Peptides against a protein of PDB entry 3JWR. Designs and how they scored, part 123

Target 1, 323 residues: chain A of PDB entry 3JWR
Amino acid sequence: TRELQSLAAAVVPSAQTLKITDFSFSDFELSDLETALCTIRMFTDLNLVQNFQMKHEVLCRWILSVKKNYRKNVAYHNWRHAFNTAQCMFAALKAGKIQNKLTDLEILALLIAALSHDLDHRGVNNSYIQRSEHPLAQLYCHSIMEHHHFDQCLMILNSPGNQILSGLSIEEYKTTLKIIKQAILATDLALYIKRRGEFFELIRKNQFNLEDPHQKELFLAMLMTACDLSAITKPWPIQQRIAELVATEFFDQGDRERKELNIEPTDLMNREKKNKIPSMQVGFIDAICLQLYEALTHVSEDCFPLLDGCRKNRQKWQALAEQ
Target 2, 298 residues: chain A of PDB entry 3JWR as posed
Amino acid sequence: TRELQSLAAAVVPSAQTLKITDFSFSDFELSDLETALCTIRMFTDLNLVQNFQMKHEVLCRWILSVKKNYRKNVAYHNWRHAFNTAQCMFAALKAGKIQNKLTDLEILALLIAALSHDLDHRGVNNSYIQRSEHPLAQLYCHSIMEHHHFDQCLMILNSPGNQILSGLSIEEYKTTLKIIKQAILATDLALYIKRRGEFFELIRKNQFNLEDPHQKELFLAMLMTACDLSAITKPWPIQQRIAELVATEFWEQGDQVGFIDFVCTQLYEALTHVSEDCFPLLDGCRKNRQKWQALAEQ

## One batch from the design tools (peptide; made by RFdiffusion4, then SolubleMPNN)

Design b2_p8_8_s3 (from b2_p8_8, 6 letters changed)
Fold by OpenDDE base, seed 2:
Structure b2_p8_8_s3 (fold): chain B 323 residues (1-323), chain A 8 residues (1-8)
Amino acid sequence: as target 1 above (323 residues)
Amino acid sequence: LDAFSFLF
């Protein structure tokens, strides 16, 4: 395609030029082509292209295929969300120095998972999928969308000309797919809530050990969630704009819940209760985000900008809630 | 599960 030719022939700017090592990164000013160039840079600077002998054209095609399999009519859970998740992962690995704690296969899996974790997202949550009796709800009992996202990820990875994992051994391939699946499934906040207590307790007791396979898996799950939620850490103008996108998507779901399911939406998804957003954001930060970024900062102090950003945005939302 | 639906 013309898009592939343009991407494959383009000079890929440095990570410094693209600012993709910054936790404060914004994609708002970037074209789709520039987001793809950023993605190439992430793979390159993490040594994934070299270590796994990725062909440049294949990587370009894969990136474009991933981007194409996000829906354009979904306000938040689209390519830009996946891209920002991957950028936060890259920043956490590089600037946060987590790269030094992980294997190349784990890094490869996390980056693929971050880019793929919401593939074909429909702008509705798992509860809606279940309540609407959607065909996907017949395939999976829990984490319905996350299973679907992984299936889409696997489909793309196996598609002609998209096989970025072809340089891996059979064992490396199996390991990578296992980690990708676990990482995508970990983006279900229900699973995060189930598992986070173990992680926080290990941190609190100074018993956290990445050499333990179970604790490694747990950490990768927490890291995925930290990147997935990273919009909450962004500078206030970025945070506020992203919150508008999320609210739009949630209100669209709420409108569908009323129309299609004949139910009154929750406050979070109720367009008529948009004035509750600031207080709900404070609640979300307190209940979900703060402890995660605190724990992550205990694993690597260089991740502090995520915690600091989250704290700053809590103050901003609190100020709005008091108006 | 709906109780744990938050923005972002």
Scores: peptide ipSAE 0.110, ipTM 0.830, DockQ to the pose 0.253
Fold by OpenDDE base, seed 1:
Order: C-alpha cells, then sequence, then structure tokens
Structure b2_p8_8_s3 (fold): chain B 323 residues (1-323), chain A 8 residues (1-8)
C-alpha cells in the first residue's frame, strides 16, 4: 500500500527528537505516520529489531496492521490510546531504567502487548458485553474483551507479512506469547484489583524480588496497568483532554445502556451527571492510581515523574470538585 | 467493580 511504502521509506527520527522518552509526552500534534515512526523508534532503541532480526518492512506492516485494527469511531480506546500506552512503556523502560531489570523477551512481549492490548475495542466495557449477551460473552466468562484483544493480537502476528517474531526460536516464541497474553489480560482492572495487594505487600515488607518468577509475572502485570492508566499522570492540559475523551466514550455506553438494555447507567457513564467527574477522578486516583505509582517508584526511583504527575492531577481535580 | 470503572 501507499501508506506502507511511505512508512518503510521514511527516515525515523531519534527518540530525543520525537520526545518518546518523556513521561510528559503528548501525541495530540502527531499524524498517524508520525505515531508509526515513533513506534519503529521504540522497537529500534530497545534493541528488539537487532536482537530478534526483524525485517524493516515486516515491522512497518505489523505496526500498520495493529493501527488498522483499532476502530476510528471509538472516542478513547483507539490507536492513540494503545500508542500512548506503548510510549509510557518505552519511557518506563528507558527513562525509568526498568529495561535493565527485564529480559529481552519480556521487553519484546511488553511492547507488543502495550500496542495490542485494546485491539478491536468496541467502546464498551466487559459488563456491557455480558449484559448485552454479545457472542464474545459466550466464549469467555471473565476478562472477555482482554481475551478478544489477545486473539486479535495473535491473528495479526500470524498474518502474512506481519510475522515480526519469525526470528525467534520455538521456545522464545512460546515464552513471548505467554507473556503477551498475561500482559494483555492484566489490563483488566478487575484483575489488577485482585492482584495488587500481593505486590504492595511485597514492596511494604521489602521482600520484592524480580528473580522470583512469580514476582516477575506480578511486576509485569502491574507495569502494564501503570502504562495503561498513564493518562492520569500527564500534564494537566493533556490529562483534562484525555478525560474528556474517556467521558465521551463512557457517556456513549451509558446512552446505549438506556436505549438497548433499559438500564440506568452508573454515575460515571451518565451524561446527566458530568458535574460529578472531578470528584470521581479524585476517588479514582485515591482508590486505584496512587498506590500503584508509589510502588512502581519503589522498584525504580526514576519512575517518580509518573507519581508526581498523578499527585498534581489529584490536586487539580480536587480543586474542581470544590467549585 | 463497575463502580470503579473510573475515567482512564
Amino acid sequence: as target 1 above (323 residues)
Amino acid sequence: LDAFSFLF
């Protein structure tokens, strides 16, 4: 395609030029082509292209295939969300110095997972999928959408001309797919809530050890959630704009819940209760975000900008809730 | 858990 030709022939700017190592990064000014160029730079600077012998054209095709399998009519859970999740992962690995704590296969899996974690997202949560009796709810009981996202990820990885993992051994391939699946499933906030207590307790007791395979898996799950929620850490103008996108998507679901299911939506998904957003954001930060970024900062102090950003946005939301 | 379907 013309898009593939343009991407494959383009000079890829440095990570410094693209500012993709910054925790304060914004994609608002970037074209779709520039987001793809940023993605190539992430793979290159993490040594994934070299270590796993990726062909440039195959990587370009894969990126464009991933981008194409996000829906354009979904306000938030689209390519830009996946791209920003991957950029936060890249920043955490590089600027946050987490790269040195992980294997090349774990890094490869996390980057693929971050880009793929919401593939074919429909702008509705798992509860809506269950209550609407969608065909996907017949296949999976829990984490319905996350299983679907992984299935889409696997489909793309196996598609002709998209096999970015063809340089891996059979054992490396199996390991990578296992980690990708676990990482995508970890983006279900229900699973995060279930597992986070173990992680926080290990940190609190100073017993956290990345050499333990179980604790490694737990850390990768927490890191995925930290990147997925990273919009909450962004500079206030970016945070506010992303919050409007999320609210739009949630209100669209709430409107569908009323119309299609004859259900009164929750306050978060109720367009008529938009004035509660600031107080709900404070509640979200306190209940979900702060402890996660605190714990991540204990694993690597260079991740502090995520915690600092979250704290600053809590103050901004609190000030709006008091008006 | 839907009660904690927070923004983001």
Scores: peptide ipSAE 0.121, ipTM 0.837, DockQ to the pose 0.261; fails the geometry check
Fold by OpenDDE base, seed 5:
Structure b2_p8_8_s3 (fold): chain B 323 residues (1-323), chain A 8 residues (1-8)
Amino acid sequence: as target 1 above (323 residues)
Amino acid sequence: LDAFSFLF
């Protein structure tokens, strides 16, 4: 395609030029091509292209295929969200120095997972999928969308000309797919809530050990969530803009819940309760975000900008909630 | 759990 030719022929700027190591990164000014270039740079600077012998054209095709399999009519859970999740992962790995704590296969899997974690997202949550009796709800009982996202990820990885993992051994391939699946499934916030207590307790007791396979898996799950939620850590103007996108998508779901299901939406998804957003954001930060970024900062102090951003945004939301 | 389906 013309898009593939343009991407494959383009000079990929440095990570410094692209600012993709910055926790304060914003994609708002980037074209789709530039987001793809950023993605190539992430793979390159993490040594994934070299270590796993990725063909440049295949990587380009894969990136474009992933991007294409996000819906354009979804306000938030689109390619830009996945791209920002991957950028936060890259920043956490590089600037946050988490790269030094992980294997190349884990890094490969996390980056693929971050880019793929919301593939074909419908702009509705698992609760809506269940209540609407969507065909996907017949396939999966829990983490319905996350299972679907993984299936889409696998489909793309196996598609002709998109096989970025063809340089891996059979065992490396199996390991990578396992980690990708676990990482995508970990983005179900319900699973985060279920598992986070174990992680926080290990941190609190100074018993956290990444050499333990179970604790490694737990950490990768927490890291995925930290990147997925990273919009809450962004500089205030960026966060406000993203919050508007999320609210739009949630209100669209709430409108559908009223119209299609005859259900009164929750406050978060109720357009009529827009004035509750600031207080709900404070509640979200307190209940979900702060402790995660505190724990992540304990694992790597260089991740402090995520925690600091979250704290600053809590103050901003609190000030709005008091008006 | 729906109570924790917050923004972001």
Scores: peptide ipSAE 0.114, ipTM 0.834, DockQ to the pose 0.260
Fold by OpenDDE base, seed 4:
Structure b2_p8_8_s3 (fold): chain B 323 residues (1-323), chain A 8 residues (1-8)
Amino acid sequence: as target 1 above (323 residues)
Amino acid sequence: LDAFSFLF
């Protein structure tokens, strides 16, 4: 396609030029082409292209395929969200120095997972999918959308001309897919809530050890969640704008819940209760975010900007809640 | 658990 030709022929700017190592990164000013170029740079600078012998055209095609399989009519859970999740992963790996704690296969899997974790998202949560008796709810009992996202990821990876993993051995391929699946599934906040206690306890007891395979898996899950939620850490103007996108999507779901399911939506998804957003954000930060970024900072102190950003945004939301 | 479907 013309898009592929343009991407494949383009000079890929440095990570410094693209600012993709910054935890404060914003994609608002970037074109779709520039987001694809950033993605190429992430793969390159993580040594994934070299180590796994990726053909440039194949990588370009894969990126465009991933982007194409996000819906444009979804306010938040779109390509830009996935791209920002991947950028946060890249920043955590590079600036946060987590790269040195992981294998190349784990890094490969995490980056693919971050980009793929919301593929074909419909702008509704698992509860809506279940309550609407959607066909996907017949396939999966738990983490319905996350299983679907992984299936979409796998489909793309196996599509002609998109096989960025063709340079892997069969064992490396299996390992990579396992990690991708686990990472995508980890973005289900229900699973995060279920598992986070073990992670926090290991940190609290100073028993956390990445050489333990189980703890490694747990860490990768927590890292995925930290990147997925990273909008909460962004500078306040960026945070507000992303919050508006999320609220828009949630209100759209709430409107559908009223119309299609004849139910009163939760406060978070209720357009009429938009005035509760600030207090709900404080609650979200306290219940979900702070402990995660604190724990991540204990694993790598260079991740502190995420925690600092989260704390700053808590103060901003609290100030709005008091008005 | 939908109660924790907070923004973001």
Scores: peptide ipSAE 0.109, ipTM 0.832, DockQ to the pose 0.254; fails the geometry check

Design b2_p8_8_s4 (from b2_p8_8, 7 letters changed)
Fold by OpenDDE base, seed 5:
Structure b2_p8_8_s4 (fold): chain B 323 residues (1-323), chain A 8 residues (1-8)
Amino acid sequence: as target 1 above (323 residues)
Amino acid sequence: MEAFSFLL
């Protein structure tokens, strides 16, 4: 395609030029081509292209295939969300110095997972999929969308000309796919809520050890969630803009719930209750986000900008909730 | 417990 030719021939700017190591990064000013260039830079600067012998054209095709398999008519859970999740992962690995704590296969898997974690997202949550009796709800009982996202990820990775993992041994390939699956499934907040207590307790007791395979798996899951939720950490203007996109998608679901399912939506998905957004954001930060970024900062102090951003946004949302 | 559907 013309898009592939343009991407494959383009000079890839440095991570410094692209600002992709910044926790304050915003994609708002970036074209789709620039987001793809940023993604190439992430793979390159993490040594993934070299270490796993990725062909440049294959990587370009894969990135474009991933981007193409996000829906354009979904307000938030689109390519830009996946790209921002991957950028936060890159920043956490580089600026947050988590790269030094992980294997190359884990890093490879996390970056692929971050880019792929919401593939073919439909702008509705698992609860809606279940209640609407969607065909996907017949395939999976729990984490319905996350299983679908992984299936889409696997389909792309196996597609002709998209096989970015062809340089891996059979064992490396199997390991990578296992980690990708676990990482994508970990983006289900219901799973996060179930598992986070173990992680926080290990941190609190100073018993956290990344050399333990179970604790490593747990950490990768928490890191995925931290990157997936990273919009809450962004500078206030970026945070507010992303919150508007999320609210739009949730209100669209709520409108569909009323119309298609004849149910009253929850306050979060109720357009009529938009005035509760600030207080709901404070509640979300307190219930979900703060402890996660606190724990992540205990694993690596260089991740503090995520925690600081979350705290600052809590204050901003609280000030709006008091008006 | 209503599963907190979270913004973001």
Scores: peptide ipSAE 0.098, ipTM 0.826, DockQ to the pose 0.264
Fold by OpenDDE base, seed 3:
Structure b2_p8_8_s4 (fold): chain B 323 residues (1-323), chain A 8 residues (1-8)
Amino acid sequence: as target 1 above (323 residues)
Amino acid sequence: MEAFSFLL
């Protein structure tokens, strides 16, 4: 395609020029081509292209295929969300100094998972899929969409000309797919809530050890969630704009719940209760985000900008909730 | 869990 030719021939700017190592990064001013260039830079600077012998054209095609399999009519859970998740992962690995704590296969899996974790997202949550008796709800009992996202990821990875993992041994391939699956499934907030207590307790007791395979798996899951939710850490103007996109998508779901399911939406998904957004954001930060970024900062102090950003946004949302 | 569908 013309898009592939343009991407494959383009000079890829440095990570410094692209600012993709910054926790404060914003994609708002970036074209789709520039987001793809940023993605190439992430793979290159993590040594994934060299270590796994990725062909440049295959990587370019894969990135464009992933981007193509996000829906354009979904307000938040689109390519830009996946790209920002991957950028936060890259920043956490580089600026947050987590790269040296992980294997190359773990890094490869996390980056692929971050880019792929919401593939073919439909702008509705698992509860809606279940209540609507969608065919996907018959295939999977729990984490319905996350299983679908992984299936889409696997389909792309196996598609002709998209096989970025062709340089791996059979064992490396199996290991990578296992980690990708676990990482995508970990983006289900229900699973995060279920597992986070173990992680926080290990940190609190100073018993956290990345040399333990179970604790490593737990950490990768927490890191995925931290990157997935990273919009909450962004500078206030970016945070506010992203919150509007999320609210738009949730209100669209609420409108569908009324129309298609004859259900009154929750306050979060109720367009008429937009005035509750600030207080709901404070509740979200307190219930889900703060402890996660605190724990991540205990694993690596260089991740502090995520915690600091989250705290600053809590204050901003609290001030709006008091108006 | 449904009650805490948080933005973001």
Scores: peptide ipSAE 0.099, ipTM 0.832, DockQ to the pose 0.261
Fold by OpenDDE base, seed 4:
Structure b2_p8_8_s4 (fold): chain B 323 residues (1-323), chain A 8 residues (1-8)
Amino acid sequence: as target 1 above (323 residues)
Amino acid sequence: MEAFSFLL
């Protein structure tokens, strides 16, 4: 395609030029081509291209295939969300110095997972999928969408000309896919809520050890969630803009819940309760985000900008909730 | 337990 030719022939700017190491990064000004260039840079600067012998054209095709399999008519859970999740992962690995704590396979898996974690997202949550009796709800009982996202990820990875993992041994391939699956499934916030207590207790007790395979898996799950939720950490103007996108998608779901399911939507998805967004954001930050970024900062102090951003946005949302 | 759909 012309898009592939353009991407494959383009000079990839440095991570510094692209600002993809910054926790304050915004994609708002970037074209789709520039997001793809950023993605190439992430793979390159994490040494994944070299270590796993990725062909440039194959990587370009894979990125474009991933991007293509996000829906354009979904307000938030689209390519830009996946790209921002991956950028936060890259920043956490580089600027947050988590790279040195992980294996190359774990890094490879996390980056692929971040880019792929919401593939073919439909702008509705698992609860809607279950209640609407969607065909996907017959395939999976829990984490329905996350299983679907992984299936889409696997499909793309196995598609002709998209096989970025072809340089891996059979064992490396199996390991990578296992980690990708676990990482994508970890983006189910319901799973985060179930597992986070163990992580926080390990941190609190100073018993956290990345050499323990179970604790490593737990950390990768927490890191995925931290990147997935990273919009909450962004500078206030970016945070507000993203919150508007999320609210749009949630209100669209709420409107469908009224029409298709004949139910009153929750306050979060109720367009009529838009005025509660600030207080709900405070509640979300307190219930979900703060402890996660605190714990992540305990694992690596260089991740503090995520915690600081979250705290600043809490203050901003609180000020709006008091108006 | 309604999985609290959080805004972000």
Scores: peptide ipSAE 0.095, ipTM 0.824, DockQ to the pose 0.243
Fold by OpenDDE base, seed 2:
Parts: C-alpha cells; sequence; structure tokens
Structure b2_p8_8_s4 (fold): chain B 323 residues (1-323), chain A 8 residues (1-8)
C-alpha cells in the first residue's frame, strides 16, 4: 500500500526528538504516520529489531495492520489509546529503568501486548457484551473483550507479511505468546482488582522478588495496568482531554443501554450525570490508581513521575468536584 | 455487574 511504502521509506526520528521517553508525552499533535514512526522507534530503541532480527518492512506492515484493526468510530479505545499505552510502557522501560529488570522476550511481549491489548474494541465493556448476548459472550465467560483482543493480536501476528516473530525459536515464540496473552488479559480491571492485593502486600513486606516466576508474572500484569491507565498521570490539559474522550465513549454505551437493553445506565455511563465526572475521577484515582503507582514507584523510583502526575490530577479533579 | 467501571 502507499501508506506502507511511505512508512517504510521514512526516516525514523530519535526517541529524544519524538519525546517518547517522557511520561508527559502527548500524541494529540501527531499524525497517524508519526505515531507509526514512534512505534518503530520503540521497537528499535528496546533492541527488539536487532535481537529478534525483524525485517523493517515486516515491522512497518505489522504496525499498520495493528492500527487498521482499531475502530475509527470509537471515541477512546482506538489506535491512539493503544499507542499511548505502548508509549507509557516504553517510558517506564527506559526512563523508569524497568528495562534492566526484564528479559528481552518479556519486553517484546509487553510492547506487542500494549499495542494490541484493545484490538477491535467496540466501545462497550464486558458487562454490555454479556448483557447484549453478543456472540463473543458465548465464547468466553470472563474477560470477554480481552480474549477477543488477544485473538485479534494472534491473527495479525500470523498474517502474511506481518510475522514480526519469525526470527524467534519455537520456545521463544511460545514464551512470547504466553506473556502477550497474560498481559492482554491483565488489562481487565476485574483481574487487576483480584490480583493487586498480592502485589501490594509483597511490596509492603519488602518481599517482592522479580526472580520468582510467579511474582514476575504478577509484576508484568501490574505494569501493563499501570500503562493502560496512564492517561490519569498525564499533565492536566492532556488528562482532561482524555477524560472527555472516555466520558464520550461511556455515554455512548449508556445511550445504547437505554435504547437496546432498556436499562438505566450507571452514573459513569449516564450522560445526564456529566457533573459527577470530577467526583468519580477522584474516586477512581483513590480506589484504583494511587496504590498502583505507589507500588510501581517502590519497584523503580524512576517511575515517580507517574505517581506525581496521578496525585496532581487528583487535586485538580477534587477542586472541580468542590465547585 | 462489573463492579469497577472507571473512566480512565
Amino acid sequence: as target 1 above (323 residues)
Amino acid sequence: MEAFSFLL
């Protein structure tokens, strides 16, 4: 395609020029081409291209295939969300110095997972999919969408000309796919809620050990969630704009819940309760985000900007909730 | 009911 030719021929700017090591990064000013260039830079600077002998054209095609398999009519859970998740992962690995704590296969898997974790997202949550009796709800009992996202990820990875993992051994390939699956499934907040207590307790007791395979898996899941939720950490103007996108998508679901399911939406998805957004954001930060970024900062102090950003945004949302 | 619908 013309898009592939343009991407494959383009000079890829440095991570410094692209600012993709910054936790404060924003994609708002970037073209789709620039987001793809950023993605190439992430793979390159994490040594994934070299270590796994990725062909440049294949990587370009894969990135474009991933981007294409996000829906354009979904307000938040689109390519830009996946891209921002991956950028946060990159920043956490580089600036947060988590790269030194992980294997190359784990890094490869996390980056692929971050980019792929919401593939073909429909702008509705698992509860809606289940209640609407969607065909996907017949295939999977839990984490319905996350299973679908992984299936889409696997489909793309196996598609002609998209096989970025072709340089891996059979064992490396199996390991990578296992980690990708676990990482994508970990983006189900229900699973995060189930597992986070173990992680926080290990941190609190100073018993956290990345050499333990179970604790490693747990950490990768927590890191994935931290990147997925990273919009909450962004500078206030960025945070506010992203919150509007999320609210739009949730209100669209709420409108569908009324129309298609004849149910009253929850406050979060109720367009008429837009004035509750600030207080709901405070509640979300307190219930979900703060402890995660605190724990992550305990694993690596260089991740502090995520925690600091989250705290700052809590204050901003609280101030709005008091008006 | 997924108990934890959060915005971001």
Scores: peptide ipSAE 0.096, ipTM 0.825, DockQ to the pose 0.228

